# Ledger of designs, part 141: peptides against a protein of PDB entry 4HTP

Target 1, 231 residues: chain A of PDB entry 4HTP
Amino acid sequence: SQTVASHVPFADLCSTLERIQKSKGRAEKIRHFREFLDSWRKFHDALHKNHKDVTDSFYPAMRLILPQLERERMAYGIKETMLAKLYIELLNLPRDGKDALKLLNYRTPTGTHGDAGDFAMIAYFVLKPRCLQKGSLTIQQVNDLLDSIASNNSAKRKDLIKKSLLQLITQSSALEQKWLIRMIIKDLKLGVSQQTIFSVFHNDAAELHNVTTDLEKVCRQLHDPSVGLSD

## One batch from the design tools (peptide; made by RFdiffusion4, then SolubleMPNN)

Design b2_p21_8_s3 (from b2_p21_8, 11 letters changed)
Fold by OpenDDE base, seed 5:
Structure b2_p21_8_s3 (fold): chain B 231 residues (1-231), chain A 21 residues (1-21)
Amino acid sequence: as target 1 above (231 residues)
Amino acid sequence: EEEELEELRKRWEELIAEAEK
């Protein structure tokens, strides 16, 4: 069956997240998220206009926006050190070079940007001058690859994990990779609370999530903002 | 940034329009 996530570029989610992060005020952050969500819902309605009973929802995006609430897929088993080593290999960075050392020693402030401890930002600056390609992945494809990583981690298939990571990296821009890293590490640094995200999504979302701890159920049952939990 | 936002909005409009056909 067709899904909204199969049509929406991952780059568009990342650009939205970037705007949210850069926004200083809560109201502005909310506006950017709401606009993306409203567009998603409108497209959903158009895509499924002839199908009343669909399971498609905002879940594919929501699980990337709130990755700390992920319960469907198992742990990735990926840490910053693994990603650093992968990037050094993939980009053929000299191991004793400045950029390799930045990635490996990401916790130590080495630059003027104040990015100490934020591996994703450090990676972004290393990737930006080297990654010239436009990202080609949809939100669905990103989730499929992340599912593969989690599954293969559970199965202890390190080679297949690397394969999926390489596919993500080689098909993503520097900006997309920054956000992908944050999704994997489960720290987006958006500057908005989980409660705020839920409140914008649906008035009853926080309550339903508190009871079920199931993000997919929240997205599916509360897909329509006008239909309450008790309806 | 505003240009990028407008491009994003346009892409959504295109997706919606195509789905409505």
Scores: peptide ipSAE 0.653, ipTM 0.950, DockQ to the pose 0.951
Fold by OpenDDE base, seed 1:
Structure b2_p21_8_s3 (fold): chain B 231 residues (1-231), chain A 21 residues (1-21)
Amino acid sequence: as target 1 above (231 residues)
Amino acid sequence: EEEELEELRKRWEELIAEAEK
């Protein structure tokens, strides 16, 4: 079935997240998120204008924006160290080279960027001169690959996990990979709280999530910002 | 960048316009 997520480039979500992160004020951060959300809702209405009983919602994006609230997927089983080793292998980085050491020792300040402790930022600078300028994945495709990783982790199929990770990496820009890493590690560092994200999404979103702990249900039931829980 | 934001807005407009046909 047609979904909004099947049409929206993952790069566009990442660009929005990048703007939110770079914005200094809460109001500006909220503005960027709201604009993306409003565009999503408008496209949803156009895409599904002749279909009233659709299950499509903002959930595919929301679960990437609030990955710590993911309950549908099992654990990825992926840590920074695993990603570091994967990148060293994939990029054929000398093990004793500067870039490999930056990835492995990402917690130790080694450079002037002040990115110590943020693996995604360290990875970004290593990847920037080595990766595609533009990715090719949609939000749906990213979610499908992440589902595969979680499923294969549960099944202890390490080879298939690596395969899906390679697909994500080889089809993503450095910027997209920065955000993908943060989604996998479940720390986006946006500078806005979960409560703020929910409040912008819908006035009743925080309440419904507190009761159900079901992010998909929240996104589906509160898809229309003008329709409340009591309606 | 503002240019990148404008390009993003344009892509949304194109998606919506195509869906409305």
Scores: peptide ipSAE 0.665, ipTM 0.952, DockQ to the pose 0.942
Fold by OpenDDE base, seed 4:
Structure b2_p21_8_s3 (fold): chain B 231 residues (1-231), chain A 21 residues (1-21)
Amino acid sequence: as target 1 above (231 residues)
Amino acid sequence: EEEELEELRKRWEELIAEAEK
């Protein structure tokens, strides 16, 4: 069946997240998120115009925005060091070179950017001059690949994990990879709380999540902002 | 940034318009 996520470029989510992160005020951060959400809902309504009941919801995006709340897919088993090594290999970086060392020693100050401890930002600057491809993945495709990673991690299929990671990397811009890394590591650094995200999504979202701990149920049941839990 | 935002909005409108046909 058709989903909103199958049509929305992952790049557009990343662009929104980038705007949220760069915004200084809470109100502006909220505005960017709300605009994306409203667009999503509007597109949902159009896409499913002739369908009475669909399971499609904001969940594919929400689980990337709030990756700490992911419960459907298991752990990725991926850490910064693994990604660093992968990038060094993929980009054919000299092991003792500046960029390789930046990735491996991401916790230490590396110079002018002040990005110590933020692997995703360090990776971004390494990738930016090297990524020649434009991102081509949809949100659904990203989630499919992440599902594959989690599944293969549980099955201890390291080679297949690498395969899916390579597919993500080779089909993503530097900016998209920055956000993808943050999603995998489960730290987006948006500057807005989980509560704020839920409050913008739906007035009852936080409550329903507290009861169910099921992000998909929250997104599905509260898809319509005008329909509450009591309805 | 503003140009990027406008393009994003345009893409949404295009998606919606296509879905409404």
Scores: peptide ipSAE 0.671, ipTM 0.954, DockQ to the pose 0.939
Fold by OpenDDE base, seed 2:
Structure b2_p21_8_s3 (fold): chain B 231 residues (1-231), chain A 21 residues (1-21)
Amino acid sequence: as target 1 above (231 residues)
Amino acid sequence: EEEELEELRKRWEELIAEAEK
């Protein structure tokens, strides 16, 4: 079956997240999220015009925006140190070189950007001159690869974890990888609360999530912003 | 940044238009 997530580039989600992060005011942050959500819903309506009973929802995007609320996918087993080593290997960085040391010592301020402790930002600057300008992955493909990583982590298949990570990395821009890292580490640093995201999504979203702790149910049951829990 | 936003909007418009056919 067709899904919105199978058509939406992951790059477009990342661009939206980047705008949200860069926005100074809460209102501007909300505007960017709302615009993406509204576009998603409009496309959903068009895509599923002739199919009333679909399970498709905003869930594929929402679980990437609020990765700390993920319950379907198990732990990735990936830390910053593992990613650092992977990038050093993949990019063939000298181990004693400046960029390798930045990745390994990401917690120590080494540059003028003030990115200490934010591995994703450190990685971004290392990747920017070295990777593709535009990625090719859809939101669905990103989720499929993340599912694979989690599944293989539970199965202790390190080789297959690496394979899926390499696919993510090689098909993503530096900006996309910055956000992907933050999704894996489960810290997006958007500057908006979970409550704000839920409030923009649907008036009843926070309440339903508090009761069910199921992000997919929230996205499915409250897909229509005009239909409440009591309707 | 504004140019990138306009490109994003155009991509959504194209997706919607194609789905409406």
Scores: peptide ipSAE 0.658, ipTM 0.951, DockQ to the pose 0.888

Design b2_p21_8_s4 (from b2_p21_8, 13 letters changed)
Fold by OpenDDE base, seed 3:
Structure b2_p21_8_s4 (fold): chain B 231 residues (1-231), chain A 21 residues (1-21)
Amino acid sequence: as target 1 above (231 residues)
Amino acid sequence: MEEEEKELQEKWEKKIKEALE
């Protein structure tokens, strides 16, 4: 069956996340998230107009926005040091060069940007002049690749992990890779709490998540903002 | 703000149309 996630570019999610991060006030951050969510719900209603009781929901996006709450896929087994080495190899960066050293020593301030300790931001600036301007992946494709990484990590298939990572990297812009890294590391730095995200999604979302710890169940059961848990 | 919101809405509407074709 068709899903909203199979039609929504990953770039659109990343652009929303970038707007949220750049916004100073809580109200503005909430507005950007709500706009994306409302657009998603409208797409869902149009796509599934003639089909009742579909399993499709906001879950494919929500699990990327709240990656700390991921319970379906196992651990990726990916750290910043692994990504640094992969980028050095893929981009053919001189190992003793400035950009390679920035990636490897991301915790040490190097230069004027104040990005010390934020590997994703450091990677962004290295990638920006070297990668595609526009990515081609949908949210579904990103999740499929992340599922592959987690599965292959559990199976200790390092070669297949690298293959999926290369596909993610080569089909993504620098901005998309910045956010993808943060999703993998499970630190988005949005400046909004988990509770705020849940409250915007549905009034009962935080409560249902506290009981079930199942993000997919939360997204499915509370898909309609007007239908509560008691209904 | 209004123009950006309108552009985003039009972009989504186009995607919906393309998905239903």
Scores: peptide ipSAE 0.335, ipTM 0.841, DockQ to the pose 0.480; fails the geometry check
Fold by OpenDDE base, seed 2:
Structure b2_p21_8_s4 (fold): chain B 231 residues (1-231), chain A 21 residues (1-21)
Amino acid sequence: as target 1 above (231 residues)
Amino acid sequence: MEEEEKELQEKWEKKIKEALE
């Protein structure tokens, strides 16, 4: 069956996250998230107009927005140092060069941007002049590749982990990779709380998640913002 | 409606239409 996630570009989610991060006020951050969510729901309604019993929900996007709440997918086994080495290899960066050293020493302030400790931002600036302007991945494809990484990590198949990472990297813009890195590391730095995200999604979302700890159930059961837990 | 919101809406409406064809 068709899903909304199979039609939504990962770039659109990343652009939304970028807008949220750049916004200074809570109200503006909420607006950008709400706009994306409302568009998703509208897409869902159109796509599933003739199908009443669908399991499709906002879950594919929500699990990327709140990656720390992921319970279906096991650990990736990926750290910043591994990504740094991968980028150095993939981009053919001189090991003693400025960009390689920035990636390896991302915790040390070396630049004017004040991005110390944020590996994703360091990576973004290294990638920006070297990557595609627009990625080609859908949200579903990103999740499929992340599932593959987690599964192969559990199976200790390092070669297949690298393969999936290369697919993600080669089909993503620098901006998309910045957000992908933050999703893998599970720190988006949006400047909004988990509670705020749940509150915008559905009034009962925080409560249901506190009880079930199941993000998919939250997204599925509370898909309609007008239908509560008690309805 | 803010210009950014309108642009996003138009973009998604186009995608919805394309997905339903």
Scores: peptide ipSAE 0.276, ipTM 0.814, DockQ to the pose 0.447
Fold by OpenDDE base, seed 5:
Structure b2_p21_8_s4 (fold): chain B 231 residues (1-231), chain A 21 residues (1-21)
Amino acid sequence: as target 1 above (231 residues)
Amino acid sequence: MEEEEKELQEKWEKKIKEALE
């Protein structure tokens, strides 16, 4: 069955997240999230106009926005050091070079940008002059690859993990990779709380999540902002 | 702000149209 996530570029989500992060005020952050959500709901309504009973929801996006609440897929088993080594290999960076050292020593402030401890930002600056300007992945494809990584981590298939990571990296822009890294590490640094995200999504979302701890159920049951839990 | 919002809306409308074609 067709899903909204199969039609939405991952780049669009990343652009929204970038706007949210750059916004100083809570109201502006909320606006950017709401705009993306409203566009998604409009797409859903158009795509499923003739289908009353669909399981499609905002879940594919929500699980990337709130990756710390992920319960469906197992742990990735990926740390910053693994990603650093992968990037050094993939980009053929000299091991003793400035960029390789930045990735490996990401916790140590080496530059003027104050990005110490933020591996994703350090990676972004290394990737920006070297990567595609525009990625090709949809939100669905990103989730499929992340599912593959988690499954293969559980199965201890390191070679297949590397394959999926390479596919993500080679088909993504530097900006998309920045956000992908943050999703994998489960720290988006948006400057907006989980409660705020839920409140914008649906008035009852925080309550339902507190009871069920199931992000998919929250997205599916509360897909319509006008229909409450008691309805 | 209004111009950026309009551009984003137009991009989404285009995507919706393309998906329904």
Scores: peptide ipSAE 0.381, ipTM 0.851, DockQ to the pose 0.491; fails the geometry check
Fold by OpenDDE base, seed 1:
Structure b2_p21_8_s4 (fold): chain B 231 residues (1-231), chain A 21 residues (1-21)
Amino acid sequence: as target 1 above (231 residues)
Amino acid sequence: MEEEEKELQEKWEKKIKEALE
């Protein structure tokens, strides 16, 4: 069955997240999230106009926006050091070169950008001159690859983990990879709380999540912002 | 920012149309 996530480019989510991060005020951050969400709901309504019993929801996007609440996927088993080594290998960076050292020593302030401790930002600047300008992945495809990584980590298949990571990297822009890294590490640094994200999504979302701890159930049951838990 | 938002909206409207064909 067709899903909204199968039609929405991952780049569009990343652009929205970038706007949220760059916004200084809470109200502006909320506006950017709301605009993405409203567009998603509009797409859903159009796509499923003649189908009442669909399981499609905002869940594919929400689980990337709130990756710390992921309960369906097992752990990725991926840390910053693993990603650093992978990028050094993939980009054929000299091991003693400036860019390789920036990736490996991402916690040490080496530059003027103030990005110390943020591996994703350091990776972004290394990747920007070396990666595609436009990615080709949908939100669905990103989730499929992340599912593969989690499954293969559980099965201790390191070679298959690397394969899926390479697919993500080679089909993504530097900006998309910045956000993908943050999703994998489970820290988006958006400057908005989980509670704020839930409150914008639906008035009852925080309550339902507190009871169920099931993000998919929250997204499915509260898909319509006008229909509450008591309705 | 408003122009970028408009461009995104137009892009999605096109995708919706394509998905419904």
Scores: peptide ipSAE 0.391, ipTM 0.873, DockQ to the pose 0.575

## One batch from the design tools (peptide; made by RFdiffusion4, then SolubleMPNN)

Design b2_p22_1_s1 (from b2_p22_1, 12 letters changed)
Fold by OpenDDE base, seed 3:
Structure b2_p22_1_s1 (fold): chain B 231 residues (1-231), chain A 22 residues (1-22)
Amino acid sequence: as target 1 above (231 residues)
Amino acid sequence: SEVEKALEEMREQMKKREEEAK
């Protein structure tokens, strides 16, 4: 069956996350998230019109927004150092060059941007002049590739992990890669708490998650903001 | 179709968000 995630570009999620990160106030951050969520729900209603008991939900997006709560897929086995080496290879960066050293030594301040310790931001600036301006991946495709990475990590298939990573990278803009890296490393730096995200999604979301620890169940059972746990 | 209309609307909103994020 068709899913909302198969129609929503990953770029749209990344644009939303970027706007949230750039916003200073909690209210503005919430507004950006709510706009994305409302668009998702509206499209869901249209896509699944006259279909009852669909399993489709906000879960494909939610698991990328709250990657620390991922329980379905296993660990990626990917660290910043691995990504640095991959980018150096893929972009054919001189190993002793400025950009390669920035990626490898991301914890040390090297410039005026103050991005020390944030690998994703450092990668963004290296990638911006070197990659596609617009990505082509949907949220579903991103999740499929991430599932592949996790599965192949468990199977110790390093070559297949690299293949999936290359597909993610080559089909993504610099901005999309920035957020993808943060999703993989599980640190989005949005400036809003998990509780805030849950509260915007549904009033009972935090409670249900505390009981079940199942993010998909939370998204499915509380898909309708007007229907509570007690209903 | 209703789905096509919804897709078009979503695409328009996405374009606006993309422009604002630049």
Scores: peptide ipSAE 0.492, ipTM 0.926, DockQ to the pose 0.789
Fold by OpenDDE base, seed 4:
Structure b2_p22_1_s1 (fold): chain B 231 residues (1-231), chain A 22 residues (1-22)
Amino acid sequence: as target 1 above (231 residues)
Amino acid sequence: SEVEKALEEMREQMKKREEEAK
């Protein structure tokens, strides 16, 4: 069946996340998230107007926005060092070169950017002059690839993990990769709390999540902001 | 179709957000 996630570019989510991160005030952060969410809901209503018993929800996006709460997808088995090595290989960076060393030693202060310890930011600056300007992946495709990575990690299929990672990387802008990395590492650094995200999504979302610990259930049951948990 | 119209609207909004993010 058709899903909203199959139509929403991953770039749009990343742009939203970038705007949230760059915003100083809570209100501005909330506004950016709300705009994305509202667009999603509007499209959902149109897409599923004539369909009953729809299981589609905001879950595909929510699980990327709150990756720490992911319970369906198992561990990726991917760390910063693995990504660093992959990028060095993929971008054909000299091993002793400045950019390779930045990726490998991302925890060490390397300059004025103040990005020490944030691998995704280090990667972004390395990738920005080298990658495409606009990605082509949908949110569904990103989730499918991440599912593949997790599944293949469990199956110890390293070659297939690499294949999926390469597909993610080669079809993503530097900005999208920055956020993808943060999703994989499960640290988005949005500057907005989980509680705020839930509160904006639905008044009962935090409560339902506290009880169920199931993001999909939260997104599905509380898809309509006007319909409460007790309704 | 209504879905196509909604999709186009969504794309327009996305484009607007993209431009604002620059």
Scores: peptide ipSAE 0.482, ipTM 0.924, DockQ to the pose 0.816
Fold by OpenDDE base, seed 5:
Structure b2_p22_1_s1 (fold): chain B 231 residues (1-231), chain A 22 residues (1-22)
Amino acid sequence: as target 1 above (231 residues)
Amino acid sequence: SEVEKALEEMREQMKKREEEAK
């Protein structure tokens, strides 16, 4: 069966996250998230108009927005140092070159951008002049590749992990990779709390998550904002 | 189809948001 996530470009989610991060006020951050969510729900209603009891929900997007709450997918086994080495290899960067050293020494201030300690931002500036302008991946495809990475990490299949990472990287813009890195490292730096994200999604979302710790259940059970937990 | 129309509407809204973010 078709899912909303199979139709939504990963680039749209990344654009939304970028706008949220750049917004200074809470109200503006909420507006950007709400607009994305409303578009998702509207498309869901159209896609599933004649179908009852669908399992499709906002979960594919929510688990990327709140990656620290992921409980279904096992650990990736990926850290900044691994990504740095991968990018150096993939981009054929000289080991003693400026960009390679920026990636490897991301904790040390090297430039005027103030990005020390934020590997994703450092990677973004290295990737921007080298990557395609627009990615081709959907949210579903990104989740499938992340599932592959987690399962292969558990199975200790390093070659297959590298294959999935290369597919993510080669089919993503610099901006998309910035956010993908933050999703893998599980720190989005949005400037909006988990509680706020839940409150915008559904009034009962925080309560249900506190009881179940199951993000998919929260998204599925509270898909309709007009239907409460007690209904 | 209704689904195709809804997809197009979503794409238009996405494009609008992208332009507003520039």
Scores: peptide ipSAE 0.470, ipTM 0.923, DockQ to the pose 0.819
Fold by OpenDDE base, seed 1:
Structure b2_p22_1_s1 (fold): chain B 231 residues (1-231), chain A 22 residues (1-22)
Amino acid sequence: as target 1 above (231 residues)
Amino acid sequence: SEVEKALEEMREQMKKREEEAK
């Protein structure tokens, strides 16, 4: 069955996240998230017009926006050091070169950018001159690849993990990879709280999540902002 | 198709938001 996530480019989500991050005020951050959500809901209504028993929801996007609440996927088993080594290999960076050292020593950057400790930002600057300008992945495809990584990590299939990571990397822009890294590491640094994200999504979302701890259930049951838990 | 039209509208809105954010 077709899902909204199968139609929404991952680049669009990343652009939204970038706008949220760049916004200084809470109100502006909320506005950007709300606009993305409203667009998603509108497209959902069009896509599933005249269809009954639809299980599609905002969950594919929400689980990327709140990756720390992921309960369906097992652990990725991916750390910054692994990604650094992968990028050095993939980009054929000299091991003693400036860019390789930036990736490996991301916690103590010598640079003026103030990105100390943020691996995703350091990676972004290394990737920007070397990657595609526009990615080709949908949100669904990204989730499928992440599912594969988690499954293969559980099965201790390192070669297959690398394969899926390479697919993600080679089909993504530098900006998309920045956010993908943050999703994998489970720290988006949006400057907006989980509670705020839930409150914008639905008035009852935080409460339902506190009871169920099931992000998919929250997204499905509270898909319509006008329909509450008591309705 | 209606779906394609809806997708195009969504993309246009997203592009406008991107431009406004610049």
Scores: peptide ipSAE 0.462, ipTM 0.924, DockQ to the pose 0.753

